Peptides against a protein of PDB entry 6CSU. Designs and how they scored, part 29

Target 1, 51 residues: chain A of PDB entry 6CSU
Amino acid sequence: GALEELRGQYIKAVKKIKCDMLRYIQESKERAAEMVKAEVLRERQETARKM

## One batch from the design tools (peptide; made by RFdiffusion4, then SolubleMPNN)

Design b2_p14_4_s1 (from b2_p14_4, 7 letters changed)
Fold by OpenDDE base, seed 5:
Structure b2_p14_4_s1 (fold): chain B 51 residues (1-51), chain C 51 residues (1-51), chain A 14 residues (1-14)
Amino acid sequence: as target 1 above (51 residues)
Amino acid sequence: as target 1 above (51 residues)
Amino acid sequence: MSPVEKALLEELLE
């Protein structure tokens, strides 16, 4: 009935938004990690130049 | 230095967004669960009235 | 929610 259909639609929407948000979080974490890696690399190169 | 500060600020921002999004997901799941519970309760009451 | 969160939500719901 109408109640079941509405419930189903809501749950489906929630699942979609959940997946999208989790993907966003994952991508954000990856960007943060890459920023750290780039910084470390630059610091190592700088140190090497000074030696 | 400037690079470290920028990195730190970015990571901090990412962590905040992550936490907020996870909370949103959790709350959305709870709302979905409550919707299901309410539907089931109404269905049971409807059945009881028909008996 | 923050403006950023709202913008993200709107994008995801499109």
Scores: peptide ipSAE 0.125, ipTM 0.590, DockQ to the pose 0.025
Fold by OpenDDE base, seed 4:
Structure b2_p14_4_s1 (fold): chain B 51 residues (1-51), chain C 51 residues (1-51), chain A 14 residues (1-14)
Amino acid sequence: as target 1 above (51 residues)
Amino acid sequence: as target 1 above (51 residues)
Amino acid sequence: MSPVEKALLEELLE
């Protein structure tokens, strides 16, 4: 019935939001990791110049 | 320095967003589960009345 | 930084 369909639509919408958020979290992790790696690279380059 | 501090603040902010999103996902899962359980209960009650 | 990320940062850092 209408209520069951509405429940199904709600659950489907919630699952989509969940997936979008998980993807955002993953992308944010990747950006954060790249930022850290860039810093480490700069530090290594600086150390190399001082040697 | 200022750039390192800014990077640190960015990473911390991203981690907070991640945690908030994970909490939202968890709460959404709980609400979805309760909705499904409520439907199952109604269906069982309906079946019982028909027996 | 995306506009969404910026908006979320502004909300969460206040």
Scores: peptide ipSAE 0.120, ipTM 0.576, DockQ to the pose 0.025
Fold by OpenDDE base, seed 3:
Structure b2_p14_4_s1 (fold): chain B 51 residues (1-51), chain C 51 residues (1-51), chain A 14 residues (1-14)
Amino acid sequence: as target 1 above (51 residues)
Amino acid sequence: as target 1 above (51 residues)
Amino acid sequence: MSPVEKALLEELLE
């Protein structure tokens, strides 16, 4: 019935939002990781220049 | 240095956003679950009235 | 950026 349809639409919408949020979290993790990697690389290059 | 401070602030901010997103997902799941429970209860009550 | 993301960022930067 109409109530079941509404329930189904809500659940579908919640699933989509969940997926979008998880993707955002993953992308944020990747950006953070890249910042750390870049810093480590710079530190290594600095050390190399001091030798 | 200044770059390390900025990196630290970024990582801290990302962690906060991640926590907020996870809380939002959890709350959305709870709302969806409550809708399903309410529907099941209504169906059971309907069945009881038919007997 | 979604409306939810925007709201969270605004809260974070406040």
Scores: peptide ipSAE 0.117, ipTM 0.577, DockQ to the pose 0.026
Fold by OpenDDE base, seed 1:
Structure b2_p14_4_s1 (fold): chain B 51 residues (1-51), chain C 51 residues (1-51), chain A 14 residues (1-14)
Amino acid sequence: as target 1 above (51 residues)
Amino acid sequence: as target 1 above (51 residues)
Amino acid sequence: MSPVEKALLEELLE
């Protein structure tokens, strides 16, 4: 009935939001990791220049 | 330096967003579970009325 | 890589 359909639509929407948020978290972590890696590379270059 | 501080602030912000989103996902899953439980209860009551 | 950077990277890759 209409109640089951509404429940189904809600669960589907929740699953969509969950997937989008998990993807956003993963992408944010990847961007943060890239910032750390870029800093490590800069530090290595700086060390090489000081030697 | 300023670069390390900016990196630290970004990582802190990412951690905060991650925690908030994980909590939101968990709460959304709990709400969905409650909707399913409510439907199961209604179905049991409907079955009892039809007997 | 500093110990701090390593720890941060490990946390981000969890």
Scores: peptide ipSAE 0.106, ipTM 0.573, DockQ to the pose 0.010

Design b2_p14_4_s2 (from b2_p14_4, 8 letters changed)
Fold by OpenDDE base, seed 4:
Structure b2_p14_4_s2 (fold): chain B 51 residues (1-51), chain C 51 residues (1-51), chain A 14 residues (1-14)
Amino acid sequence: as target 1 above (51 residues)
Amino acid sequence: as target 1 above (51 residues)
Amino acid sequence: MSPVEKALEELRRR
């Protein structure tokens, strides 16, 4: 019935939001990791130049 | 050193984002649940009026 | 508008 359909629609929407937000978190972590890796490379290069 | 500090800053930022987004998901679920409950009430009222 | 914001708006409109 209409009530079951509404319930299903909202559950589906919430699941989609959850998935999108979890993906955003994962992508944010990946970007942060890449920034750290880039900094590691720069620091190693600076160290090498000073040696 | 600078690298450790940077790593710490980005980890902290990612943790904050994660917490904020998990809270957002939870609040979204609560709002969705409340909307469903409100609809249930309306449907029950309509049923009662038609009986 | 982000995909999350779009999905949230969809939820509110139902």
Scores: peptide ipSAE 0.159, ipTM 0.570, DockQ to the pose 0.011
Fold by OpenDDE base, seed 3:
Structure b2_p14_4_s2 (fold): chain B 51 residues (1-51), chain C 51 residues (1-51), chain A 14 residues (1-14)
Amino acid sequence: as target 1 above (51 residues)
Amino acid sequence: as target 1 above (51 residues)
Amino acid sequence: MSPVEKALEELRRR
């Protein structure tokens, strides 16, 4: 019935939002990891120049 | 050292973002539930007017 | 699109 359909639409919307946010979190983690790698590289280069 | 501290800062930032997004998801679920309740109420009122 | 579907779409865009 109409109420079950409404419930289904609600659940679908919530699942979509959840997936979008989880993807955002994952992408944020990846960006953070790349920033760390870049800093590590710079630090190694600076250390090498001091040798 | 400085590298560990930097890593810690980025991890902290990622955790903060994760918490914010999880809160956003929860609030979105609550808003969706309220929208459903409002629609159910309106539908009941319309049905009552037709009686 | 029903009013409910419109409301849910607005929620998704936030």
Scores: peptide ipSAE 0.169, ipTM 0.558, DockQ to the pose 0.011
Fold by OpenDDE base, seed 5:
Structure b2_p14_4_s2 (fold): chain B 51 residues (1-51), chain C 51 residues (1-51), chain A 14 residues (1-14)
Amino acid sequence: as target 1 above (51 residues)
Amino acid sequence: as target 1 above (51 residues)
Amino acid sequence: MSPVEKALEELRRR
C-alpha cells in the first residue's frame, strides 16, 4: 500500500544520501592529504638546496 | 613548523567536514521519518471516517 | 587567513 511504498522510498533515499555524503567526506580527506604531501615535498626540496 | 601547522589545520578541517555531513544525514533521516509519520496519521484518519 | 586556511576553506566548499 501507500505506506509501504513510502517506507521503501524513504529507506532508498536515506541510503543514497548516506553514500553521497560518505563519498564527499572521503574525497575531501584525499584532497587535504594531497596538500600535506605537497608541503612535505616542498620542504624536502628546500632542505636539499640548503645542503 | 609550517608542516605541523598544516597537519593540524588539515585534521581540524576534516573533522569539521565530517561533523557537518553527519548532521546533514541525521537531519535528512529525521525529515524522512516525519513524512512517514504524517502518512500513517492520514491513513488512520481516513480509515476512521470510513467506519 | 593564512594561505593554508584559505585552501582548506576551498576544500570545504567542494
Scores: peptide ipSAE 0.176, ipTM 0.566, DockQ to the pose 0.011
Fold by OpenDDE base, seed 2:
Structure b2_p14_4_s2 (fold): chain B 51 residues (1-51), chain C 51 residues (1-51), chain A 14 residues (1-14)
Amino acid sequence: as target 1 above (51 residues)
Amino acid sequence: as target 1 above (51 residues)
Amino acid sequence: MSPVEKALEELRRR
């Protein structure tokens, strides 16, 4: 019936939103890792110049 | 040292992003639930009028 | 698309 159909639509929508947000978290982690790698490389170069 | 400090900052930033996204998911679930409740109420009212 | 489906789609796009 209409209520069961609505429940199905609700569950489907929530699952889609959750999936999108988990993907965003993963992408944010990857971007953060790249920023850290770049900073580590810069610091190593600065240390090397001072030696 | 600088590397340990940077590692700490990275972990802290990732945890913050994860926390923000989980909160967004929770808020989205709550908003979806409210929309469903409103629709169920409307459908019950419509059914009652037709009886 | 029902009004409920449209509302859920708007929520999904946020």
Scores: peptide ipSAE 0.174, ipTM 0.559, DockQ to the pose 0.011

Design b2_p14_4_s3 (from b2_p14_4, 9 letters changed)
Fold by OpenDDE base, seed 1:
Structure b2_p14_4_s3 (fold): chain B 51 residues (1-51), chain C 51 residues (1-51), chain A 14 residues (1-14)
Amino acid sequence: as target 1 above (51 residues)
Amino acid sequence: as target 1 above (51 residues)
Amino acid sequence: MSAVERARLEELLR
């Protein structure tokens, strides 16, 4: 019935939120890591130029 | 040094992402639950009008 | 979110 369908839609919506948020967290972490790697590379290049 | 500071900033950024995402997930779940509650209430009101 | 789901999220960010 309508109530069972609504409960099913709620469960599906919560699962979608969970999956989207886990993906967003992972992508944000990866972007942060890439920015750190780029900064480390720049620091190494600066050190090399000073030698 | 600069590298240690960068690593510290990375850890802090990741912790902030974790906290923000946990809060966002909880708030999104609560908003979804409220929408479901409102829909259930509307269904009950419709049933009452048909009686 | 269940305690298991929270633990999984926290583990992912370690």
Scores: peptide ipSAE 0.166, ipTM 0.597, DockQ to the pose 0.025
Fold by OpenDDE base, seed 2:
Formats: sequence, structure tokens, C-alpha cells
Structure b2_p14_4_s3 (fold): chain B 51 residues (1-51), chain C 51 residues (1-51), chain A 14 residues (1-14)
Amino acid sequence: as target 1 above (51 residues)
Amino acid sequence: as target 1 above (51 residues)
Amino acid sequence: MSAVERARLEELLR
């Protein structure tokens, strides 16, 4: 019935949001790591120019 | 009734998840920025030691 | 995200 359908929609929506959030967190961590690596490399180059 | 209550719970839960996710994203970006700043500073110091 | 916040989120989204 309508109540069971609404419950099903609620559970499905919550699971989707969970998946999306966890994926975002994982991708954000990976991007942050790459950004740090790139920034460290750029800083080494900039410091070398100041030598 | 039960249907309206379930609908209310669904909407409230989704809004809470959205708020929590957006807050996490904002704080993660701020922490990432601070980590980059700290790493850049450490790299400058390390490069200076290699001079 | 703190361990406490993560645990609360995981509980909500289980």
C-alpha cells in the first residue's frame, strides 16, 4: 500500500544519499592528496628560484 | 496519520543529512587548505636545509 | 569529521 511504498522510497533515498556522501568523501580525500603533492612540488620550484 | 508522520520523518531525515554533508564539505575544504599551508611551510624548511 | 560525527552519520544512514 501507500505506506509501504513511502517507506520503501524513504529507505532507498537514504541509502542513495549515504552512497553519494561516502563517494564524495573518498574522492575529496584523493583530490586533497593530489593537491598537496602538487603544491609541495610547486613550492620546491619556487624556493629553488629564490636561491 | 501514520502516512503523514512517515513523510515528515523522511523529509526531516533528508534535510538533516544534507546539512551534515554540506557542513562536512565546508570543514573538509578548510582543513585541506590548512594542511596545504602547513605542508608548503614544511617543504620550504626542508628545502632550506638542503641548501 | 570526528569519530563521533562519523559514527552518528553511519548510524543514521545504516
Scores: peptide ipSAE 0.130, ipTM 0.475, DockQ to the pose 0.028
Fold by OpenDDE base, seed 3:
Structure b2_p14_4_s3 (fold): chain B 51 residues (1-51), chain C 51 residues (1-51), chain A 14 residues (1-14)
Amino acid sequence: as target 1 above (51 residues)
Amino acid sequence: as target 1 above (51 residues)
Amino acid sequence: MSAVERARLEELLR
């Protein structure tokens, strides 16, 4: 009936929001990782020059 | 140095966003569960009245 | 930054 259909639509919407948010979190981590990796590379190179 | 501090600040901000988003997802799931439970209860009551 | 600290940061963002 109409009530079951509404419940199903709500659950589907919540699942989509969850997926979108998890994707955003993952993309944010990837951007942060790129910044950290670039810094780590520079620091390792500086350390190597001092050895 | 300044680069390490900036990196640290960025990571801290990303972690906060992640925590907030995960909390939102959990709360959304809880709200969805409450809606489903309320619907099921109403449907059971309607079925009982028709018996 | 130590090698251990660098490795920890990379692991956190993996």
Scores: peptide ipSAE 0.170, ipTM 0.592, DockQ to the pose 0.010
Fold by OpenDDE base, seed 4:
Structure b2_p14_4_s3 (fold): chain B 51 residues (1-51), chain C 51 residues (1-51), chain A 14 residues (1-14)
Amino acid sequence: as target 1 above (51 residues)
Amino acid sequence: as target 1 above (51 residues)
Amino acid sequence: MSAVERARLEELLR
């Protein structure tokens, strides 16, 4: 009935929000990892120049 | 060193984002649950009036 | 996620 449909709609909305948030977390982690990798490369270059 | 500190900072930032996102999800679920509960109450009131 | 929430989260990665 109407109540069951409403409950279903809210559950679906919450699930979508959860998925979007998890995707955002994953993408943020990937961006952070790329920045760390870039820093590692820069540090290696600095070390190489000091040789 | 500087690289380790940077890695630590990014890991900490990602963890904070993760916690904030999980809290957002939890609060969204709670708000959705409250709306469903309110709807249940309204439906019960309608049923009672039809008696 | 609101624009405000997104901006706040992006600040954490700076």
Scores: peptide ipSAE 0.162, ipTM 0.603, DockQ to the pose 0.011

Design b2_p14_4_s4 (from b2_p14_4, 7 letters changed)
Fold by OpenDDE base, seed 3:
Structure b2_p14_4_s4 (fold): chain B 51 residues (1-51), chain C 51 residues (1-51), chain A 14 residues (1-14)
Amino acid sequence: as target 1 above (51 residues)
Amino acid sequence: as target 1 above (51 residues)
Amino acid sequence: MTPVERALEEERLK
């Protein structure tokens, strides 16, 4: 009936929100890791020039 | 040094983002559950009036 | 806890 359909729709919507937010978290972590990686590379290059 | 401080700042930022997004997911689930709960209550009240 | 609340909690625990 209509209530069962509503329950299904809300569960599906919550699943989508969960997946989207977990993906956002993962992408944020990846961006942070790439920025740190780039900074490490710059530090190593500067150190090499001073040797 | 500056790089260690940067690493710490990014780790802290990622932790904050994770916590904020998990809270958002939890709040979204709570809102969905409350809406369905209210619909169930209305359905039961309507059924009782028809008996 | 409603069946819907239980289902939502089960999804959280995955």
Scores: peptide ipSAE 0.184, ipTM 0.572, DockQ to the pose 0.020
Fold by OpenDDE base, seed 1:
Structure b2_p14_4_s4 (fold): chain B 51 residues (1-51), chain C 51 residues (1-51), chain A 14 residues (1-14)
Amino acid sequence: as target 1 above (51 residues)
Amino acid sequence: as target 1 above (51 residues)
Amino acid sequence: MTPVERALEEERLK
């Protein structure tokens, strides 16, 4: 019935949002890691220039 | 320096977003559970009315 | 607790 349909649609929506959010968190972590990596690389280059 | 500040700010932002998203997921699960509970209750009431 | 509520709780605990 209509109630079961609404319930099912809500559950489906929650699952999709969960997946999207977890993906976003993962991508954000990866971007943060890349920023750290780039910083470390720059620091090494700066150290090399001072030698 | 400015790069370290930017990096730190980004890490802080990611952590905040992670917390907010996990909280949202938890709240959404709780709402979904309540919807299921309410549906089961209604079904029981409907069965009782048909007796 | 409904079976779905239990399943959601189990996922929360993971």
Scores: peptide ipSAE 0.160, ipTM 0.570, DockQ to the pose 0.010
Fold by OpenDDE base, seed 5:
Formats: sequence, structure tokens, C-alpha cells
Structure b2_p14_4_s4 (fold): chain B 51 residues (1-51), chain C 51 residues (1-51), chain A 14 residues (1-14)
Amino acid sequence: as target 1 above (51 residues)
Amino acid sequence: as target 1 above (51 residues)
Amino acid sequence: MTPVERALEEERLK
């Protein structure tokens, strides 16, 4: 009935929001990791130039 | 050193984003549940008036 | 906890 349909729609909407937020968290972690790796690379290159 | 400090700052920032997103998900679920409960209440009251 | 709240919590815990 209408109540069961409403329940299903809200559960589906919440699932979508959850997936979107988890993806955002994962992408944010990947960006942070890439920035750290880039800094490590720059520091290694700078050290090499000082040798 | 500067690299370790940068790493720490990014990890802290990612943790904060994760917490904010999880809170948003939880609040969205609570709002959805309340809307469904309100609909159930309205339907019960409407049924009672039809009796 | 209502059946609706339980269903929403089950989706969170997956």
C-alpha cells in the first residue's frame, strides 16, 4: 500500500545518500594521500640536489 | 619534520570530514524515519474518522 | 524503536 511504498522510497533515498557520502570520504582520502606523496617526492628531489 | 606535520594535518582533516559525513547520514536516516512515523499516525487518525 | 527505525538502522549496519 501507500505506506509501504513510502517506506521503500525513503529507505532507497537514504541508501543513495550513504553511498554518495562514502564515495566522497574515499575520494577525500585519496586526494590527501596524493598530496603527501607529492611532498615526499619534492623533499627527495631537494635532498638529492643538496648532495 | 615538515613532512610528518603535513601528514598529520591531512589525516586529521580527513577524520573530521568522515565524522561530519557520518553524522549527516545518521541525521538523514532519523528524518526519514520521523516522516514515515508521521504518515502512519495520519493514516491511523484518518481510518478512525472513517469508522 | 519502531519497525521503520529498525529497517533504517539495518541499512546503516550493512
Scores: peptide ipSAE 0.184, ipTM 0.576, DockQ to the pose 0.019
Fold by OpenDDE base, seed 2:
Structure b2_p14_4_s4 (fold): chain B 51 residues (1-51), chain C 51 residues (1-51), chain A 14 residues (1-14)
Amino acid sequence: as target 1 above (51 residues)
Amino acid sequence: as target 1 above (51 residues)
Amino acid sequence: MTPVERALEEERLK
């Protein structure tokens, strides 16, 4: 009935939002790791120039 | 050093964002539950009026 | 906990 359909719609919407947010967290971690990797490379280049 | 500090900043930022997003998911579930509860009450009132 | 809240919690635990 209408109530069961509404319940299903809310559960589906919450599930989608949860998945999208968890994906964003994962992508944020990957971007942070890449930024740190780039910084490590820059620091190593600076060290090499001073030797 | 500067590299370790930067690494710490990124880890801290990601952790904060993760916590905020998980909190938002929890709040979204609570709001969805409350909306469905309100709908159930309305449907029951409609049924009662028709009897 | 309402049946709706329980259903939402069950979806979280999957």
Scores: peptide ipSAE 0.180, ipTM 0.571, DockQ to the pose 0.020

Design b2_p14_5_s1 (from b2_p14_5, 5 letters changed)
Fold by OpenDDE base, seed 5:
Structure b2_p14_5_s1 (fold): chain B 51 residues (1-51), chain C 51 residues (1-51), chain A 14 residues (1-14)
Amino acid sequence: as target 1 above (51 residues)
Amino acid sequence: as target 1 above (51 residues)
Amino acid sequence: GLPSIEDELDDIPL
Protein backbone atom coordinates (compact mmCIF):
# COMPACT_ATOMS: atom_id res chain seq x y z
CA GLY B 1 0.00 0.00 0.00
CA ALA B 2 0.85 3.66 0.02
CA LEU B 3 2.47 3.40 3.45
CA GLU B 4 4.79 0.61 2.38
CA GLU B 5 5.69 2.47 -0.78
CA LEU B 6 6.54 5.59 1.18
CA ARG B 7 8.68 3.56 3.56
CA GLY B 8 10.48 2.07 0.60
CA GLN B 9 11.20 5.50 -0.81
CA TYR B 10 12.58 6.66 2.53
CA ILE B 11 14.87 3.65 2.86
CA LYS B 12 16.11 4.15 -0.67
CA ALA B 13 16.88 7.81 -0.03
CA VAL B 14 18.75 7.05 3.19
CA LYS B 15 20.82 4.35 1.53
CA LYS B 16 21.76 6.73 -1.26
CA ILE B 17 22.91 9.38 1.19
CA LYS B 18 24.95 6.82 3.10
CA CYS B 19 26.64 5.49 -0.01
CA ASP B 20 27.41 8.97 -1.30
CA MET B 21 28.84 9.97 2.05
CA LEU B 22 31.10 6.95 2.29
CA ARG B 23 32.37 7.51 -1.22
CA TYR B 24 33.01 11.17 -0.48
CA ILE B 25 34.90 10.33 2.70
CA GLN B 26 37.10 7.82 0.91
CA GLU B 27 37.89 10.20 -1.91
CA SER B 28 38.52 13.07 0.50
CA LYS B 29 41.03 10.97 2.44
CA GLU B 30 42.93 10.22 -0.72
CA ARG B 31 42.93 13.87 -1.77
CA ALA B 32 44.02 14.98 1.68
CA ALA B 33 46.96 12.59 1.65
CA GLU B 34 48.05 13.83 -1.73
CA MET B 35 47.62 17.46 -0.67
CA VAL B 36 49.87 16.98 2.35
CA LYS B 37 52.48 15.20 0.26
CA ALA B 38 52.48 17.97 -2.31
CA GLU B 39 52.69 20.71 0.30
CA VAL B 40 55.59 19.02 2.08
CA LEU B 41 57.55 18.88 -1.16
CA ARG B 42 56.71 22.49 -1.99
CA GLU B 43 57.73 23.72 1.43
CA ARG B 44 61.06 21.89 1.27
CA GLN B 45 61.80 23.74 -1.93
CA GLU B 46 60.71 27.09 -0.55
CA THR B 47 62.67 26.70 2.67
CA ALA B 48 65.75 25.60 0.78
CA ARG B 49 65.45 28.67 -1.42
CA LYS B 50 65.37 30.99 1.59
CA MET B 51 68.40 29.35 3.29
CA GLY C 1 -3.89 11.95 8.31
CA ALA C 2 -1.53 9.26 9.49
CA LEU C 3 0.05 8.91 6.07
CA GLU C 4 0.83 12.61 5.80
CA GLU C 5 2.25 12.64 9.30
CA LEU C 6 4.52 9.71 8.56
CA ARG C 7 5.62 11.34 5.32
CA GLY C 8 6.56 14.43 7.27
CA GLN C 9 8.58 12.37 9.71
CA TYR C 10 10.46 10.62 6.92
CA ILE C 11 11.26 13.90 5.20
CA LYS C 12 12.49 15.34 8.47
CA ALA C 13 14.76 12.36 9.06
CA VAL C 14 16.25 12.53 5.58
CA LYS C 15 16.86 16.26 5.92
CA LYS C 16 18.68 15.64 9.19
CA ILE C 17 21.01 13.15 7.55
CA LYS C 18 21.68 15.61 4.75
CA CYS C 19 22.48 18.38 7.21
CA ASP C 20 24.76 16.12 9.22
CA MET C 21 26.64 15.25 6.06
CA LEU C 22 27.10 18.88 5.11
CA ARG C 23 28.35 19.68 8.59
CA TYR C 24 30.85 16.84 8.36
CA ILE C 25 32.08 18.19 5.05
CA GLN C 26 32.55 21.67 6.48
CA GLU C 27 34.41 20.39 9.52
CA SER C 28 36.55 18.18 7.29
CA LYS C 29 37.56 21.20 5.22
CA GLU C 30 38.61 23.07 8.33
CA ARG C 31 40.61 20.12 9.63
CA ALA C 32 42.28 19.67 6.26
CA ALA C 33 43.33 23.32 6.20
CA GLU C 34 44.79 23.05 9.68
CA MET C 35 46.58 19.82 8.79
CA VAL C 36 48.27 21.47 5.83
CA LYS C 37 49.25 24.48 7.92
CA ALA C 38 50.75 22.28 10.62
CA GLU C 39 52.65 20.17 8.12
CA VAL C 40 54.08 23.24 6.41
CA LEU C 41 55.44 24.51 9.72
CA ARG C 42 56.83 21.12 10.65
CA GLU C 43 58.54 20.72 7.31
CA ARG C 44 60.15 24.15 7.58
CA GLN C 45 61.69 23.10 10.86
CA GLU C 46 62.84 19.75 9.55
CA THR C 47 64.35 21.23 6.41
CA ALA C 48 66.09 23.92 8.41
CA ARG C 49 67.56 21.27 10.69
CA LYS C 50 69.00 19.35 7.76
CA MET C 51 70.59 22.45 6.18
CA GLY A 1 39.64 22.50 0.27
CA LEU A 2 37.29 19.69 -0.68
CA PRO A 3 35.15 19.65 -3.80
CA SER A 4 31.46 20.45 -3.58
CA ILE A 5 29.00 17.61 -3.22
CA GLU A 6 25.92 19.77 -2.73
CA ASP A 7 24.74 19.34 -6.30
CA GLU A 8 24.73 15.58 -5.93
CA LEU A 9 22.80 15.86 -2.69
CA ASP A 10 20.14 17.93 -4.40
CA ASP A 11 19.25 14.90 -6.49
CA ILE A 12 18.27 12.86 -3.46
CA PRO A 13 14.49 12.48 -3.47
CA LEU A 14 12.53 13.68 -0.44
Scores: peptide ipSAE 0.155, ipTM 0.592, DockQ to the pose 0.085
Fold by OpenDDE base, seed 3:
Structure b2_p14_5_s1 (fold): chain B 51 residues (1-51), chain C 51 residues (1-51), chain A 14 residues (1-14)
Amino acid sequence: as target 1 above (51 residues)
Amino acid sequence: as target 1 above (51 residues)
Amino acid sequence: GLPSIEDELDDIPL
């Protein structure tokens, strides 16, 4: 009935939000790691040129 | 009636989850930025000591 | 990386 359908829609929405969050977190971790590596490399080069 | 009240409660719950997600993402971005700044500083000092 | 939020997500009531 209408109540069961509404419950189903709620569960579907929550599951989608959960999946989107997990994907975002995983991708953000990967991007952060790459950003740190690149920044460290640039900083090393920049510091070396000033010596 | 009971169905309308339940629908309202489900919508409220989903909106809260969405808001919590957005807050988490924003705070995570701020922490990531601070972490990068700290890493750059440490790398600069480390490189300078090796010259 | 980012701190874990997976445990909090698992506790969301359905």
Scores: peptide ipSAE 0.146, ipTM 0.591, DockQ to the pose 0.085
Fold by OpenDDE base, seed 4:
Structure b2_p14_5_s1 (fold): chain B 51 residues (1-51), chain C 51 residues (1-51), chain A 14 residues (1-14)
Amino acid sequence: as target 1 above (51 residues)
Amino acid sequence: as target 1 above (51 residues)
Amino acid sequence: GLPSIEDELDDIPL
């Protein structure tokens, strides 16, 4: 019925959001780690050049 | 009625979760940017000291 | 890394 469908839609939406968040967090952590490594490398080289 | 109220509550809850997600993403980006800036600064100083 | 929010996600009302 309408109530069951509505509840189902809500639960489905919440679960999707949760999954999207977790995936975003994981991917963001990976990208952040890569970005830090790359930035450290670039900064080290640039600093060495300026010194 | 009960159905309209329930629908409203579900929509409200989903919207809140979405907003929380977006806020988390935004705040996480800001923290990540700050971490990168801090790391760049530290690495620059450390590199300068080692050179 | 990013702080974990998994515990907060577990508190989402269903």
Scores: peptide ipSAE 0.151, ipTM 0.599, DockQ to the pose 0.085
Fold by OpenDDE base, seed 2:
Parts: C-alpha cells; sequence; structure tokens
Structure b2_p14_5_s1 (fold): chain B 51 residues (1-51), chain C 51 residues (1-51), chain A 14 residues (1-14)
C-alpha cells in the first residue's frame, strides 16, 4: 500500500546516502594519503634547497 | 492525515542525515588540512636533523 | 583539497 511504498522510498534514499558517503570516505582517504606523500616530497625538496 | 504525517517525518529524518553528512565532510576537510600541516612540520624537523 | 560530494547529496530524492 501507500505507506509501505513511502517507507520503501525512504529506506532506499537512506541506503543510497550511506553508500555514497562510504565511497566518498574511502576515496577521500586514498586521495589524502597521496596528497600527503606529494606534500612531504615537496617539503623535502624545499628544505634540501635551503641547506 | 496519517500518510502526510509519516511523509513529513521521513523528509525531516532524511534532511537531518544529509545535514549531518555535510557537516562530517566539512569537519573532515578541516582535520585533513591540520594533519597535512602537522606532517609538513614533522618532515621539516626530520630533514633538518639530517643536515 | 577534497572534491565535493554536495551536489550528489543534493540530487538524492527526499
Amino acid sequence: as target 1 above (51 residues)
Amino acid sequence: as target 1 above (51 residues)
Amino acid sequence: GLPSIEDELDDIPL
């Protein structure tokens, strides 16, 4: 019925939000790790240049 | 009626979840920036120690 | 910085 359909739509929306956020978190962690590596390398170069 | 009330409750709940997720993203960006700053400082110290 | 997911969240039906 109408109530079951509405409940189904809500659950589907919430599940999509959860899945999208989990994927975002995972991808963000990967990008952050790569960004830190790149920044550390650049910082080493800057410091080395100042020696 | 009952259907409209339930729909209102579902919409309110989904909006809250969305807001919570957006806040999490914002706070995560702030923490990531601080983490990068700290790592850069530590790397400078390590490199300086090796001079 | 991290890419935005705000647009994706905005497109989720209520």
Scores: peptide ipSAE 0.157, ipTM 0.594, DockQ to the pose 0.085

Design b2_p14_5_s2 (from b2_p14_5, 5 letters changed)
Fold by OpenDDE base, seed 3:
Structure b2_p14_5_s2 (fold): chain B 51 residues (1-51), chain C 51 residues (1-51), chain A 14 residues (1-14)
Amino acid sequence: as target 1 above (51 residues)
Amino acid sequence: as target 1 above (51 residues)
Amino acid sequence: SLPSIEDELDDIPL
């Protein structure tokens, strides 16, 4: 019936949102890691230049 | 240094995003529950009218 | 490294 269909549609939607959220978090972590990597590289270059 | 500050800012941002996401999920679940409740009520009223 | 929040999201009930 309509109730079972509504429940099924809701569960499907929540599963999709969960996957989208996990992907967003993963991409955000990757971007942060790359920014940190770049910062560390710049710091090392500064140190080398001061020596 | 700048690296530690960047890390701190990112962690703070991630914590905020996490809280916002949890709130969104909770609100979504509440809305779905209310829609289901309303549907069940309508179905019961239909049954009562057919009797 | 950043703290992991993926496990907490995985535990959110549907």
Scores: peptide ipSAE 0.194, ipTM 0.622, DockQ to the pose 0.104
Fold by OpenDDE base, seed 5:
Structure b2_p14_5_s2 (fold): chain B 51 residues (1-51), chain C 51 residues (1-51), chain A 14 residues (1-14)
Amino acid sequence: as target 1 above (51 residues)
Amino acid sequence: as target 1 above (51 residues)
Amino acid sequence: SLPSIEDELDDIPL
């Protein structure tokens, strides 16, 4: 009935949201990694200048 | 150094995102529960009318 | 490295 259908729709929606969140987190981690990489390079250059 | 500070900031941000997501999920569940409740009431009324 | 969030999200009940 309509109740079971609604339940099914909800479960489907929640699963989608979960997937979207996981993807966002993964992309955020990748961006953070790139930021760290850039910072490390900058610090290495600064260290070299100070030598 | 700047690297450690950046890491700390990122961890803090990630924790915030996690909390926000969990809250969103909880609110979504509550909304779904209310929708189900409303549907059950409607179906009960329809059943009663058909009797 | 950052703490894993994926594992925690996987355990979120539907």
Scores: peptide ipSAE 0.196, ipTM 0.630, DockQ to the pose 0.089; fails the geometry check
Fold by OpenDDE base, seed 4:
Structure b2_p14_5_s2 (fold): chain B 51 residues (1-51), chain C 51 residues (1-51), chain A 14 residues (1-14)
Amino acid sequence: as target 1 above (51 residues)
Amino acid sequence: as target 1 above (51 residues)
Amino acid sequence: SLPSIEDELDDIPL
């Protein structure tokens, strides 16, 4: 009935949101890793200039 | 240094996102519960009219 | 390294 259909729709929506969240977290981690890599390179270059 | 600061900022951002996600899920569950409640009431009323 | 929150998300009930 309508109740079972509504339950199914809700579960489907929650699963989608969970997947989207996991993807967002993974992409955010990848972006953070790139920023860290860039920062380390800048710090090394700055140190090299001071020596 | 800048690397540690960046790490701290990222961790803070991730924690915020986690909290926002949990809040969103909770609010979505509450909305779903209200919809289910309303649907159950409608179904009961429909059944009552058919009897 | 950054902490993982994937396992915490898996623990969120439907």
Scores: peptide ipSAE 0.197, ipTM 0.629, DockQ to the pose 0.091; fails the geometry check
Fold by OpenDDE base, seed 1:
Structure b2_p14_5_s2 (fold): chain B 51 residues (1-51), chain C 51 residues (1-51), chain A 14 residues (1-14)
Amino acid sequence: as target 1 above (51 residues)
Amino acid sequence: as target 1 above (51 residues)
Amino acid sequence: SLPSIEDELDDIPL
């Protein structure tokens, strides 16, 4: 009925949001790690050049 | 009635999760920017010390 | 920078 279907839609929506959030967190951590690695490398080269 | 109240609860719950997620994203961006700034500063000092 | 997922959240029915 209408109540059961509405409950199902709620549960499905919440599960989707949770999964998307977890994936976003994981991907953001990977990108952040790579960004730091790249910035450190660039800064080492720049500093070495100016000295 | 029961259907209207359930619908209201569904909308309220999903809106809360959405707001929490958006806040997390905003905060994560700020932390990432600060992390890069800190790593660059540390690397500049370390490189300068070793040269 | 982090990609935006705000648009994906807008597709969730309320």
Scores: peptide ipSAE 0.176, ipTM 0.542, DockQ to the pose 0.087

